# Ledger of designs, part 27: peptides against a protein of PDB entry 4Y8H

Target 1, 222 residues: chain A of PDB entry 4Y8H
Amino acid sequence: TTIVGVKFNNGVVIAADTRSTQGPIVADKNCAKLHRISPKIWCAGAGTAADTEAVTQLIGSNIELHSLYTSREPRVVSALQMLKQHLFKYQGHIGAYLIVAGVDPTGSHLFSIHAHGSTDVGYYLSLGSGSLAAMAVLESHWKQDLTKEEAIKLASDAIQAGIWNDLGSGSNVDVCVMEIGKDAEYLRNYLTPNVREEKQKSYKFPRGTTAVLKESIVNICD

## One batch from the design tools (peptide; aimed at target 1 T1 G47 T52 G168)

Design b2_p22_6_s3 (made by RFdiffusion4, then SolubleMPNN; from b2_p22_6, 14 letters changed)
Fold by OpenDDE base, seed 1:
Structure b2_p22_6_s3 (fold): chain B 222 residues (1-222), chain A 22 residues (1-22)
Amino acid sequence: as target 1 above (222 residues)
Amino acid sequence: TTRPSAEELARLEALRKALEAE
């Protein structure tokens, strides 16, 4: 698995590969690892897909109920806290690592949660077996005041680095864009690279080289 | 917060091992 998050000037993008493995076997080439918590709060899951989905649905339901009761838009930090508490309740034995991102009335946010309940904050994050390769790309190319398009490209390039350098990562790239004042934009199979087994020796992706091969857009309204 | 049952812990350990294999 390779999952990433990147903050940009007016929001946050998360991205994931679509490979699911069971030991040495590729179980699914098009596994969805991006999950909706609320209309403007999404997470990327590394770990057991079933656990990630179950946890995100539970937290999503609780956040929705809380939002309705308080007449307030959901906050990313609330989702983070609920996820953290849930993970701690199970003593970190839930095999889920999450990048949690979104936009709320307080701005754009990007967090990670580890299985043991530790949380990190950053402008860019990567998790999963391909996270080191992804992080090399992020560290090399991240800058302040990224545009939405630059952030999507950077996130996609980082996932591709994970795909090319990690057998546990592969197939397609999914992207979710959460921009302040807009609906979330879920880009399923944003890239469908024909991953040739060539270990990329270089983590430098030139600007403009990522062609969109296939795009499926789902707008998530409030 | 009730501690997970031994069975739940075993399930979670199995999941952890599966994740480590990814």
Scores: peptide ipSAE 0.008, ipTM 0.340, DockQ to the pose 0.052
OpenDDE base, seeds 2, 3, 4, 5: peptide ipSAE 0.000, 0.006, 0.006, 0.007; ipTM 0.344, 0.361, 0.366, 0.365; seed 3 fails the geometry check

Design b2_p22_6_s4 (made by RFdiffusion4, then SolubleMPNN; from b2_p22_6, 13 letters changed)
Fold by OpenDDE base, seed 4:
Structure b2_p22_6_s4 (fold): chain B 222 residues (1-222), chain A 22 residues (1-22)
Amino acid sequence: as target 1 above (222 residues)
Amino acid sequence: TTRPSEAELEAERARLERLARE
């Protein structure tokens, strides 16, 4: 799994790969790892799919109830706190790693939660088995005041780095964009790099030529 | 590439903690 989050000037984007693996086996090529907690609060999940889904559903229900009771839009920090408390209560027995992101009346937010309930905050985050490759991209290309489009691209590039460098990551890229003052935009299969586009013209490469499908030079040292 | 400083992250954490109490 590779999951990422990136803050931009007016919101936050999260992205995930869609590969589900069971040991050495690709169990699902199109697993959804982005989950809605509330209309404007989403999370990306790594670890056991059942655990991530169960936790996010529980918190989503509680946040909805809280929102109804308070007549207020739910806050990302509230979701974070509830998730943290829940994960901590189980002392890491829940195999859920989450990036939690969203927009609320206080602004845009991006957090991570580890299985043992620890949390982090950042302008960009990555988790999962492909997180190192993703983080290399994020660290190399993140800047302040990213546009929405730049953030989507950066997040997608980071996920792709995970896909290319991690056997546990692969298939498609899902994206969710949460922009202040707008509805969340869930872009299921935003990138489908493994979908055989109809054979564009078979360029017969000479024997010994490796077709470079995509070259991204990430300078990790700058 | 401008990495957020630890100070910036801490400031953001503190801000969020304040907001969580409201």
Scores: peptide ipSAE 0.203, ipTM 0.767, DockQ to the pose 0.015
OpenDDE base, seeds 1, 2, 3, 5: peptide ipSAE 0.008, 0.020, 0.092, 0.146; ipTM 0.350, 0.595, 0.697, 0.732

Design b2_p22_7 (made by RFdiffusion4)
Pose (drawn by RFdiffusion4):
Formats: sequence, C-alpha cells, structure tokens
Structure b2_p22_7 (pose): chain A 222 residues (1-222), chain P 22 residues (1-22)
Amino acid sequence: as target 1 above (222 residues)
Amino acid sequence: AVSYAATPEDGETIRREVETLL
C-alpha cells in the first residue's frame, strides 16, 4: 500500500493506491483505502486490511454518536484521540496504519497514526510499503503555500511513485479533498493509469464443452 | 490474510516472495 496526505492553503488532501496483496498475489485490483470517519473527516489506511476498515468504522460510529450528543460538528483531534487510544490498548496487534485528515470548526488537520498508537503531525505524510517512494517525491516537490490543484497533483504524483516503484502498490489513485467551508469531494479512481490491454483472443468456449453429470432446479422460494 | 502492507519492510518481504514465486 502507498497512502499520502498533503496540506494546502484552505484544507487538506489525501490519496491512496488501490492494490490489495495476499503474499505475492494481487487479491484486489481496485479496493478503496480511503474511509469516511465523518462527512468532513477522511482516513487513508495501510496495514492489515480488515483492521483498517474495522477500526475506521468503529471510531466513525462513535464520532457520529458524539456529534449528535454534543450538537457539534466532529473534530479531527477527536478521531485522532479515539483511534490512538484504541490502537494503544491493543499493543500493535490491530495492524492499522492511518493518515487521518479533515476539516472542522477549528480548521484543517493532517495526522498519521501507527498501529502501536503513536501519532504525528505534518504538512505532508506517507505510510505503507510504498511510503519511501512517495516520501521521496514529497520531499522533492512539497512547498509551503500550495494551492488546491498543486496539492492534488503532488499527492497523486506521490502515489504514482508508489504504484510504479513499489511491488506492494499498483492500479489506480484515489483522492479525497477536504477544503474549509466546502463539502469534502471524494474522487474515486481519480487516475486510472493501469488499464489492462485488449486480450489477444477470446476464450469463450463452445457450448457443451464441459461434461455434466446432473442438473436440477434449486428452490430459493418459500 | 489480505494486507494493504504497512511498512517498507513489508515491501521488501513482498519483493522476496515475488522473486521466490518466479
């Protein structure tokens, strides 16, 4: 996995590749690694796939209840605190590595969370097996005072470095933009640079090619 | 289990596994 977060003028953008691996095998060519904790707080996850999804939904659920109880829009630091305290309690056994970003009444925020529970603050961040390929790009091209468009280009370029140079990353680039005073825009498959070429031949078989021993109608009714 | 791979060390492990498979 390669995932990034980049701050800009009036908000924050996060991005992720879309490859899932089971050993050397690509288990999923197009999974979403960008998760909605609340409408304007999004999370990119790397590590154990089920852990990142489960821990993101659990905190997302508690944030919703907390938002309703307090009659206030949720803050990123709350998601950060809840996630880090949950992951710390589990001593690293819940393998979730997260970049948490969003906008709230306090402003725009960018954080990373490691599985043992430590958190970091930054204007640009990368996690996952492709994090070094992405960081090399971020360290080369990031500057203070990026526009929204520059931040989106820098984030997807960082993801692309992971896609091309890291065997743990591939397929597509997902992006989510959280800008102050506006709805968060989730850009699923923002880039699709790895379209499978047309196959040389159709392998559709002549009907009857497969030998059948029996048939029967299955009762799915009541 | 399916993994989103969490660290560069995981990337190295994947590279070794791919080389072994090939």

Design b2_p22_7_s1 (made by RFdiffusion4, then SolubleMPNN; from b2_p22_7, 12 letters changed)
Fold by OpenDDE base, seed 5:
Structure b2_p22_7_s1 (fold): chain B 222 residues (1-222), chain A 22 residues (1-22)
Amino acid sequence: as target 1 above (222 residues)
Amino acid sequence: GVSLGGTPEDGLRIQEEVAAAE
C-alpha cells in the first residue's frame, strides 16, 4: 500500500493505491483504501485490511453519535484521539496504519497514526509499504501555499511512485479532497495508469540480438 | 488475512514472498 496526505491553501487531500495482497498473490486490484469517518473527515488505511476497516468504522460510528448529540460538526482531532486511544490500548495488535485528514470549524488537518498509537502531524505525510517512494516525491515537490490542483497532482504523483516502485502497491489511484466550505470530493479511480498494454507480437531476431520486451517512460512528476 | 502493507519493512517481506513463489 501507498497512502499519502497533502495540505493545500484551503484544505487537505488524501490519496491511495488500490492493490491488496495475500502472501505472494494480488488479492484485489481495485481495493478501496479511503474510508469515510464523517462527511468531512476521511482516512486512508494501510496494514491489515480488516483491521483498518473495523477501526475506522468503529470511530466513525462514535463520531456520528457524538455529532448528533452535540449538534456540532465533528473535529478531526476528536477522531484522532479516539483512534489513538484505541490503537494504543491494543499495543500494536491492531494492524492499522492511518492517514487521517479533514476539515472542521477549526480549519484543515492532516495526521498519521501508527499501529502502536503514535501520531504525527505535517503538511505532507506518507504511510504504507510504498511510503518511501511516495515521500521522495513529496519532499522533492512540496511547497507552501499549494493550490487544490497542485495538491491533487502532487498526491497522485506520490501514489504513482509507490505503484511503480513497491510490489505491495499497484493499479489505480483513489483521491479524496476536503476543502474548507465545500463537501468532500471522493474521486474513486481518479487515475487508472496500469491498463494492460497489448502484448508484443512474437518476432524472430537474428542471432546475437537481444529483444526489448517492454520500454515505457513514465513521468511521475513534471 | 488480506494485507495492505503497513510499513516499508512489510514491503520487503512481500518482495521475499514473491521471490520465494517463483
Scores: peptide ipSAE 0.351, ipTM 0.861, DockQ to the pose 0.747
OpenDDE base, seeds 1, 2, 3, 4: peptide ipSAE 0.329, 0.337, 0.333, 0.346; ipTM 0.846, 0.856, 0.854, 0.858; seeds 1, 4 fail the geometry check

Design b2_p22_7_s2 (made by RFdiffusion4, then SolubleMPNN; from b2_p22_7, 12 letters changed)
Fold by OpenDDE base, seed 4:
Structure b2_p22_7_s2 (fold): chain B 222 residues (1-222), chain A 22 residues (1-22)
Amino acid sequence: as target 1 above (222 residues)
Amino acid sequence: GVSLGGTPEDGEKIKELVKKAE
């Protein structure tokens, strides 16, 4: 797994690969690792959408109740606290990790939760087996005052680094963009770098060049 | 340790943790 988060000037982007593995085999090539907690608060790294549906529903319901009780829009920090309390408290020796991100009336936020329940705050984060490869990209190219487009690109590039360098990561790139004052944009299969497209018959690759299949970008906006 | 970030098994473990926390 490779998951990343990147803050930009007016929001936050999270991204993930879509590979699921069972031992030495690829179980699912298109696993959804981005999960909605609330309309503007999302998480990455909790497994497949199907596997974490109950979890996200529980946290989502609690956040909604909390929002109603406080008469405030859901806050990322509230989601973070609830996740810490309900998800990772009892994991023991299991290494759980999650990126939590979103926008709320207090601004944009990006957090990570580690196995022992520790929380990190940053402008960019990477977790998973491909996190080192992703972090190499992030560290190299992150800058202050990123635009939305730059952040999406950076996050996607970081995920791709994980896909290419980590056996536990692969297939597609999912992206979720949460911008202040806008609806969240869930971009399922934003990049599909491994889609077998017909080789352009006319392009001769120099000897020694590994042919990279053209990326297909499918944007699915909610 | 087992990473809970991308497999069905990971999802099940997360579900179990949530149940224990309830």
Scores: peptide ipSAE 0.026, ipTM 0.499, DockQ to the pose 0.092
OpenDDE base, seeds 1, 2, 3, 5: peptide ipSAE 0.006, 0.008, 0.011, 0.021; ipTM 0.327, 0.335, 0.336, 0.477

Design b2_p22_7_s3 (made by RFdiffusion4, then SolubleMPNN; from b2_p22_7, 12 letters changed)
Fold by OpenDDE base, seed 5:
Structure b2_p22_7_s3 (fold): chain B 222 residues (1-222), chain A 22 residues (1-22)
Amino acid sequence: as target 1 above (222 residues)
Amino acid sequence: GVSLGGTPEDGERIRELKKAAE
């Protein structure tokens, strides 16, 4: 997994790849790793898929109830605190690594949470097995006062770096844009770089080529 | 369970598992 968050002048962008794996097997090529906590607060999740979904749904439900009772828009820091407390309680047994981002009446926010409950704050963040590849792009191209479009591009470029360099990352790029004063914009499959047009390779085998039925590449490296 | 790879170390592990399966 590669997940990123990038702050821009009037909001925050999060992005994720869409590869899911079970050991060496690609389980899903189009897994959704962006989760809605509230209309204007979203998370990107890495680690155990079931844990990330369960935790974000739990906090999302609690935030919704709180918002209904208080008649106030939920705050990102409230979601962060609830997530932090929950993960800390389980002392790393919940394998959830989260980038939490959103907009609220206090502004735009970007945080990360590790499985043991530690939190970080920054203008740009990356997590997941592809985080180093993503961070290299972010560190090289991040600047102050990014526009929305620049932030989307930067986030997407960072995810693509993960897709190309990390075997745990792949397929598509999902993006969620949270701009102050606007509704969240969830861009499912914003980029589909691996849609190889199935080149109908008309394998015109020259006449006389014996069809090799099974190629087993046994790497006998002792 | 389905693992999404939480850390760079997980990525290395996934790479090793893929190499071993080949």
Scores: peptide ipSAE 0.161, ipTM 0.754, DockQ to the pose 0.742
OpenDDE base, seeds 1, 2, 3, 4: peptide ipSAE 0.067, 0.096, 0.072, 0.092; ipTM 0.666, 0.695, 0.663, 0.676

Design b2_p22_7_s4 (made by RFdiffusion4, then SolubleMPNN; from b2_p22_7, 10 letters changed)
Fold by OpenDDE base, seed 4:
Structure b2_p22_7_s4 (fold): chain B 222 residues (1-222), chain A 22 residues (1-22)
Amino acid sequence: as target 1 above (222 residues)
Amino acid sequence: GVSLGGTPEDGELIRKLVEEAK
């Protein structure tokens, strides 16, 4: 798995590969790893697709109830706290991790949660078995005041680095864009790159972007 | 289970957590 998050000037983007495995076998080439907590709060997760979806549905329901109770739009920090409190009770016994991102009345936010309960904050994050390859791209090309388009490109390039350099990552790139003042934009199969074999040590950032072969767009309204 | 960055064992624990939270 390779998952990333990147903040841009007016929001945040998260991205993920779509490979799932059963041991050494590729079980699914098009697994969804981006999950909606609320219309403008999404996460990228580890575990199983079904398990992660079940958890995000539960948290999503709680967030909705909390929003109704407080008469406030859902907050990313609320989702973060709920996830920390309820998801990773078995610290040290699981390897699960999440990137949580979104926009709310306080702005745009990007967090990661590790199995041991720690939370990281950053302008860009990568997790998963392909995270080192992804981070190499992010470290090389991230800058302040990214545009939405630059952030999408950076995130997708980082995922592709994971796909090409990690056996646990592969197939397609999914993207979710959460921009302040706009509906969230979920781009299922944003990229369907051809996998090439490269040694991570010799990896060079690809200058060109892979052509989009398939794209499914879902507008999420709050 | 199908692993997404975690392990099948991680998934099992997540399932247990979900059930406990209901």
Scores: peptide ipSAE 0.023, ipTM 0.509, DockQ to the pose 0.232
OpenDDE base, seeds 1, 2, 3, 5: peptide ipSAE 0.014, 0.007, 0.008, 0.028; ipTM 0.367, 0.367, 0.342, 0.489; seed 5 fails the geometry check

Design b2_p22_8 (made by RFdiffusion4; failed a check: too like the target's own chain)
Pose (drawn by RFdiffusion4):
Structure b2_p22_8 (pose): chain A 222 residues (1-222), chain P 22 residues (1-22)
Amino acid sequence: as target 1 above (222 residues)
Amino acid sequence: SASATASHEAVTALIEAGVLVS
């Protein structure tokens, strides 16, 4: 996995590749690694796939209840605190590595969370097996006072460095933009640079090629 | 840079162990 977060003028953008691996095998060519904790707080996860989805949904659920109880829009630091305290309690056994970003009444925020529970603050961040390829790009091209478009390009360029140079990353680039005073825009498959080429031949078989021993209608009714 | 390195090593270890990683 390669995931990134980049702050800009009036908000924050996060991005992720779309490859899932089971050992050397690509288990999923197009999974979403960008998760909605609340409408304007999004999360990119790397590590154990089920852990990142489950921990994100659990905190997302409790944030919703907390938002309703307090009659207030949720803050990123609340998602940060809840996630880090949960992951710390589990001593690293829940393998979630997260970049948490969003906008709230306090402003725009960008954080990372490691599985043992430590958190970091920054204007640009990367996590996952492709994090070094992405950080090399971020350290080369990031500057203070990025526009929204520059931040989107820098984030996807960082993801692309992971896709091309890291065997743990591939396929597509997902992006989410959280800008102050606006709805968060989730850009699923923002880039699709790895389209499978047309196959040389159709392997559709002549009907009857497979030997059959029996048939029967299955009752799915009542 | 240290955080990225730590994350790279940890997630690579999971991939090498055959754990489903996203």

Design b2_p22_8_s1 (made by RFdiffusion4, then SolubleMPNN; from b2_p22_8, 9 letters changed)
Fold by OpenDDE base, seed 1:
Structure b2_p22_8_s1 (fold): chain B 222 residues (1-222), chain A 22 residues (1-22)
Amino acid sequence: as target 1 above (222 residues)
Amino acid sequence: MELAERSAREVRALIEAGVLVS
């Protein structure tokens, strides 16, 4: 997995690859690793796919209830706190590694969470097996005051670095853009750089293509 | 035994690093 987050001047972008693996096996070529916590708060997940999905759904439900109860828009820091407390309670047994990002009335936010409940903050983040490949791109090309378009490009280039160089990453790039004052824009399969080429020839042969050169009948009963 | 334990620790470290998607 390669997941990244990048802050820009008016919001935050998260991106992910779409390969799912079971050890050395590619289980799914086009899985979704971007999860919605709330309309304007999204996360990218690495680790155990079931755990990342389940924990984000649980916190998403609780954030909605909290929002209704408080009559306030959901805050990224509230989601962060709920996630970290939940993960800490389970002492890393929930294998969820998350980049949590969003926009709320306090601005744009980007955080990471590890399975044991530790949290980090940054202007750019990467997690997963492809995180070092992604970070090489981020460290090389990140600058302050990125535009939306520059941030999308940077995030997608970082994911591609994982796709090309990490065995656990592959296929496509998914992107979610969260800009202040706008709805979140989920760009499923924003890039599809690994579309299988059309086969040059058909490997289906007509019946009778293989000639019978010789037939022998051997009686095995005495 | 050592290779299996190293493998398990490495696997655990890789899981903890979010590197191994189980």
Scores: peptide ipSAE 0.018, ipTM 0.311, DockQ to the pose 0.127
OpenDDE base, seeds 2, 3, 4, 5: peptide ipSAE 0.000, 0.018, 0.000, 0.018; ipTM 0.232, 0.320, 0.316, 0.364; seeds 2, 5 fail the geometry check

Design b2_p22_8_s2 (made by RFdiffusion4, then SolubleMPNN; from b2_p22_8, 8 letters changed)
Fold by OpenDDE base, seed 2:
Structure b2_p22_8_s2 (fold): chain B 222 residues (1-222), chain A 22 residues (1-22)
Amino acid sequence: as target 1 above (222 residues)
Amino acid sequence: MALAEESAAAVRALIDAGVLVS
């Protein structure tokens, strides 16, 4: 997996690859690793796919209840705190590594969470087996005051570095853009750089392609 | 620390064995 987050001047972008693996096997070529916690708070997941989906759904439900109870829009720091406390309670047994991002009444936010419940903050982050490939791109091209378009490009280039250089990453780039004062923009398959070309030849050979070298008829019944 | 590392190693082994999806 390769997941990234990048802050820009008016919001935050997250991106992910779309390969799911079972050891050396590609289980799914086009899985979704971007999860909605709330309308304006999204996360990207690495680690155990079931754990990343289940924990984000659980916290998403609890964030909705908290929002209703407080009569307030959900905050990214509330999602961060709920996720880290849950993961810490399970001492790393829930194999979820998350980049959590969003916009709320306090602004735009970008965080990472590890399975043991540690958290980081940054203007750009990467996680997963492709994180070093992604970080090489981020460190080379990140600047302050990125535009939305520059941040989407940087995030997608960082995911592509994982797609090309990490065995655990592949297929497509998914993007989610969270801009202040707008709805979240989920761009499923924003890039599809691995579309297979049309097959030039068929493996269906005409009858008679294999020559009969010898024929023998044996009666099996007396 | 040891239990957490052991658990992470066990999960990784299950992923590598193709039992868990990563």
Scores: peptide ipSAE 0.146, ipTM 0.681, DockQ to the pose 0.226
OpenDDE base, seeds 1, 3, 4, 5: peptide ipSAE 0.061, 0.145, 0.044, 0.038; ipTM 0.595, 0.681, 0.530, 0.511

Design b2_p22_8_s3 (made by RFdiffusion4, then SolubleMPNN; from b2_p22_8, 8 letters changed)
Fold by OpenDDE base, seed 5:
Structure b2_p22_8_s3 (fold): chain B 222 residues (1-222), chain A 22 residues (1-22)
Amino acid sequence: as target 1 above (222 residues)
Amino acid sequence: MKLAEESHRAVQALIDAGVLVS
């Protein structure tokens, strides 16, 4: 897995690859690693696939209830605290590594969460098995005051570094853009750089390709 | 940055353990 987050001048972008891996097996070539916590708060998940999905759904449900109770738009820091406290309670046994990003009435936010419940803040972040490949791109090309388009490009380039160099990452690039004053823009399969060509040769041979060497009819009834 | 390296090792360990990893 390669997941990234990048802040830009008026919001935040997150991106992910679309490979699911089980040991040496590519389990899914086009899984979704971007999860909606609320309309304007999204996260990217790395780690145990079931845990990342389940924990984000649980916190998403509780954030909705909290928003209704308080009559306020949900805040990224509220989602962060709920995720942190939940993960800490389970002492790292919930294998979720999350980049949480969004926009709220206080601005744009980008955080990361470790499975043990530690958190970090940054203008750019990467997590997953491809995190080092992604971080090499981020460290080389990140600048202050990125535009939306520059941030999408930087995030997608960082994910591509994971796709090409990390065995645990692959297939496509998913992107979610959260800009202040706008709806979240979820770009499923924003890049599809691994479309396979049609196979040039067929292994489907016509019937009769293998000659029958011998046939015997045996009556098994007395 | 610390979390990126830690997550790299942790997610790789999950892959090596045969856990379904996203």
Scores: peptide ipSAE 0.464, ipTM 0.921, DockQ to the pose 0.898
OpenDDE base, seeds 1, 2, 3, 4: peptide ipSAE 0.175, 0.266, 0.228, 0.181; ipTM 0.752, 0.814, 0.796, 0.754; seed 1 fails the geometry check

Design b2_p22_8_s4 (made by RFdiffusion4, then SolubleMPNN; from b2_p22_8, 7 letters changed)
Fold by OpenDDE base, seed 2:
Structure b2_p22_8_s4 (fold): chain B 222 residues (1-222), chain A 22 residues (1-22)
Amino acid sequence: as target 1 above (222 residues)
Amino acid sequence: MELARRSQEAVNALIEAGVLVS
């Protein structure tokens, strides 16, 4: 997996690859690793796919209840706190590594969470087996005051570095853009750089392609 | 740290065996 987050001047973007693996096997070529916690708070997940999905759904449900109870829009720091406390309670046994991002009444936010419940903050982040490939791109091209378009490009280039250089990453680039004052923009398959071309040859050979050199009929009834 | 390492090794073994999807 390669997941990234990048802050820009008016919001935050997260991106992910779409390969799921079972050891050396590609389990899914086009899985979704971007999860909605709330309308304006999304996360990207690495680690155990079931755990990333389940924990984000659980916290998403609790954030909705909290929002209704408080009559307030959900905050990214609330989601962060709920996620980290839940993960810490299970002492790393829930294999979820998350980049959590969003916009709320206090602004735009970008955080990461590890399975044991530690958290980090930054202007750009990467996680997963492709994180070093992604970080090489981020460190080379990140600057302050990125535009939305520059941030989307930077995030997608960082994911592509994972796609090309990490065995655990592959296929497509998914993007989610969370801009202040706008709805979240989920761009499923924003890039599809691995579309299979038409097969050049058929596996259906005409009859007689392989010569019959000898035939014998054996009677098995005495 | 040792328990965490062992737990991660067990998870990795399950992933490598194809039981867990990552």
Scores: peptide ipSAE 0.046, ipTM 0.520, DockQ to the pose 0.223
OpenDDE base, seeds 1, 3, 4, 5: peptide ipSAE 0.043, 0.041, 0.033, 0.035; ipTM 0.491, 0.495, 0.444, 0.412

## One batch from the design tools (peptide; aimed at target 1 R19 S20 G45 T48)

Design b2_p23_1 (made by RFdiffusion4)
Pose (drawn by RFdiffusion4):
Structure b2_p23_1 (pose): chain A 222 residues (1-222), chain P 23 residues (1-23)
Amino acid sequence: as target 1 above (222 residues)
Amino acid sequence: SVVLNDEEQAERDELLTQADSEA
């Protein structure tokens, strides 16, 4: 996995590749690694796939209940605190490596969370197996006072460095933009640079090619 | 993201169920 977060003028953008691996095998060519904790707080996850999805949904659920109880829009630091205290309690056994970003009444925020529970603050961040390829790009091209468009290009360029140079990353680029005073825009498959080429031949078989021993109608009704 | 084998996934489900219950 390659995941990134980049702050800009009036908000924050996060991006991720879309490859899932089971050993050297690509288990999923197009999985979503960008998760909605609340409408304007989004999370990019790397590590154990089920852990990142489950931890993100659990905190997302508790944030919703907390938002209703307090009659307030949720803050990113609350998701950060809840996530880090949960992951710390589990001593690194829940393998979730997260970049948490969003906008709230306090402003725009960008954080990273490691599985043992430590958190970091920054204007640009990268996690996952492709994090070094992405960081090399971020360290080369990031500057203070990025526009929204520059931040989106820098984030996807960082993801692309992971797609091309890291065997743990591939396929597509997902992006989410959280800008102050506006709805968060989730850009699923923002870039699709790895479209499979047309196959040389159709392998559709002549009907009857497969030998059959029996048939029967299955009762799915009551 | 990393995908686990069947045995590892079953153990992971137990751990995540426990973690959800203790939340």

Design b2_p23_1_s1 (made by RFdiffusion4, then SolubleMPNN; from b2_p23_1, 12 letters changed)
Fold by OpenDDE base, seed 1:
Structure b2_p23_1_s1 (fold): chain B 222 residues (1-222), chain A 23 residues (1-23)
Amino acid sequence: as target 1 above (222 residues)
Amino acid sequence: PRVLDEAEAAARAELLAQAAAES
């Protein structure tokens, strides 16, 4: 997996690759690693697929209830705290590694969370087996005051670095853009750089294409 | 299980095995 988050002047973008694995096997070429916690709070997940999905759904549900109870829009820091406390309670046994990002009435936010419940803050972050490949791009090209378009480009380039260089990463780039004052823009398969070329020939032959050249009857009874 | 990151999944499996050995 390669997942990234990049802050820009008016929001935050997260991006992910779309490969899932089972040991040396590619299990899914186009899995979704971006999850909605709330309308304007999204996360990218690495680790165990079931754990990332389940924990984000649980916190998403609890954030919705909290929002209704408080009559307030959900805050990224509330989601962060709930995720952190939940993961810490399970002492790393929930295999969820998350980049959590969003916009709320306090602004734009970008965090990471590890399975033991530690959290980090940054203007750009990467996680997963492709994180070093992504970080090489981020460290080289990140600057303060990125535009939306520059941030999407940077995030997608960082994911592509994972796709090309990390065995655990592959196929497509998914993006979610969360800009202040706008709805979240989920761009499923924003880039599809690994589309296989159309096969030049069909290997489906009509029945009977293979001629019978010789027949022999062998007695197998003693 | 289906995983998104094998390295992290392996680390988790080691932790689970360690916890089981200590119990």
Scores: peptide ipSAE 0.149, ipTM 0.673, DockQ to the pose 0.210
OpenDDE base, seeds 2, 3, 4, 5: peptide ipSAE 0.136, 0.129, 0.144, 0.141; ipTM 0.656, 0.661, 0.645, 0.666

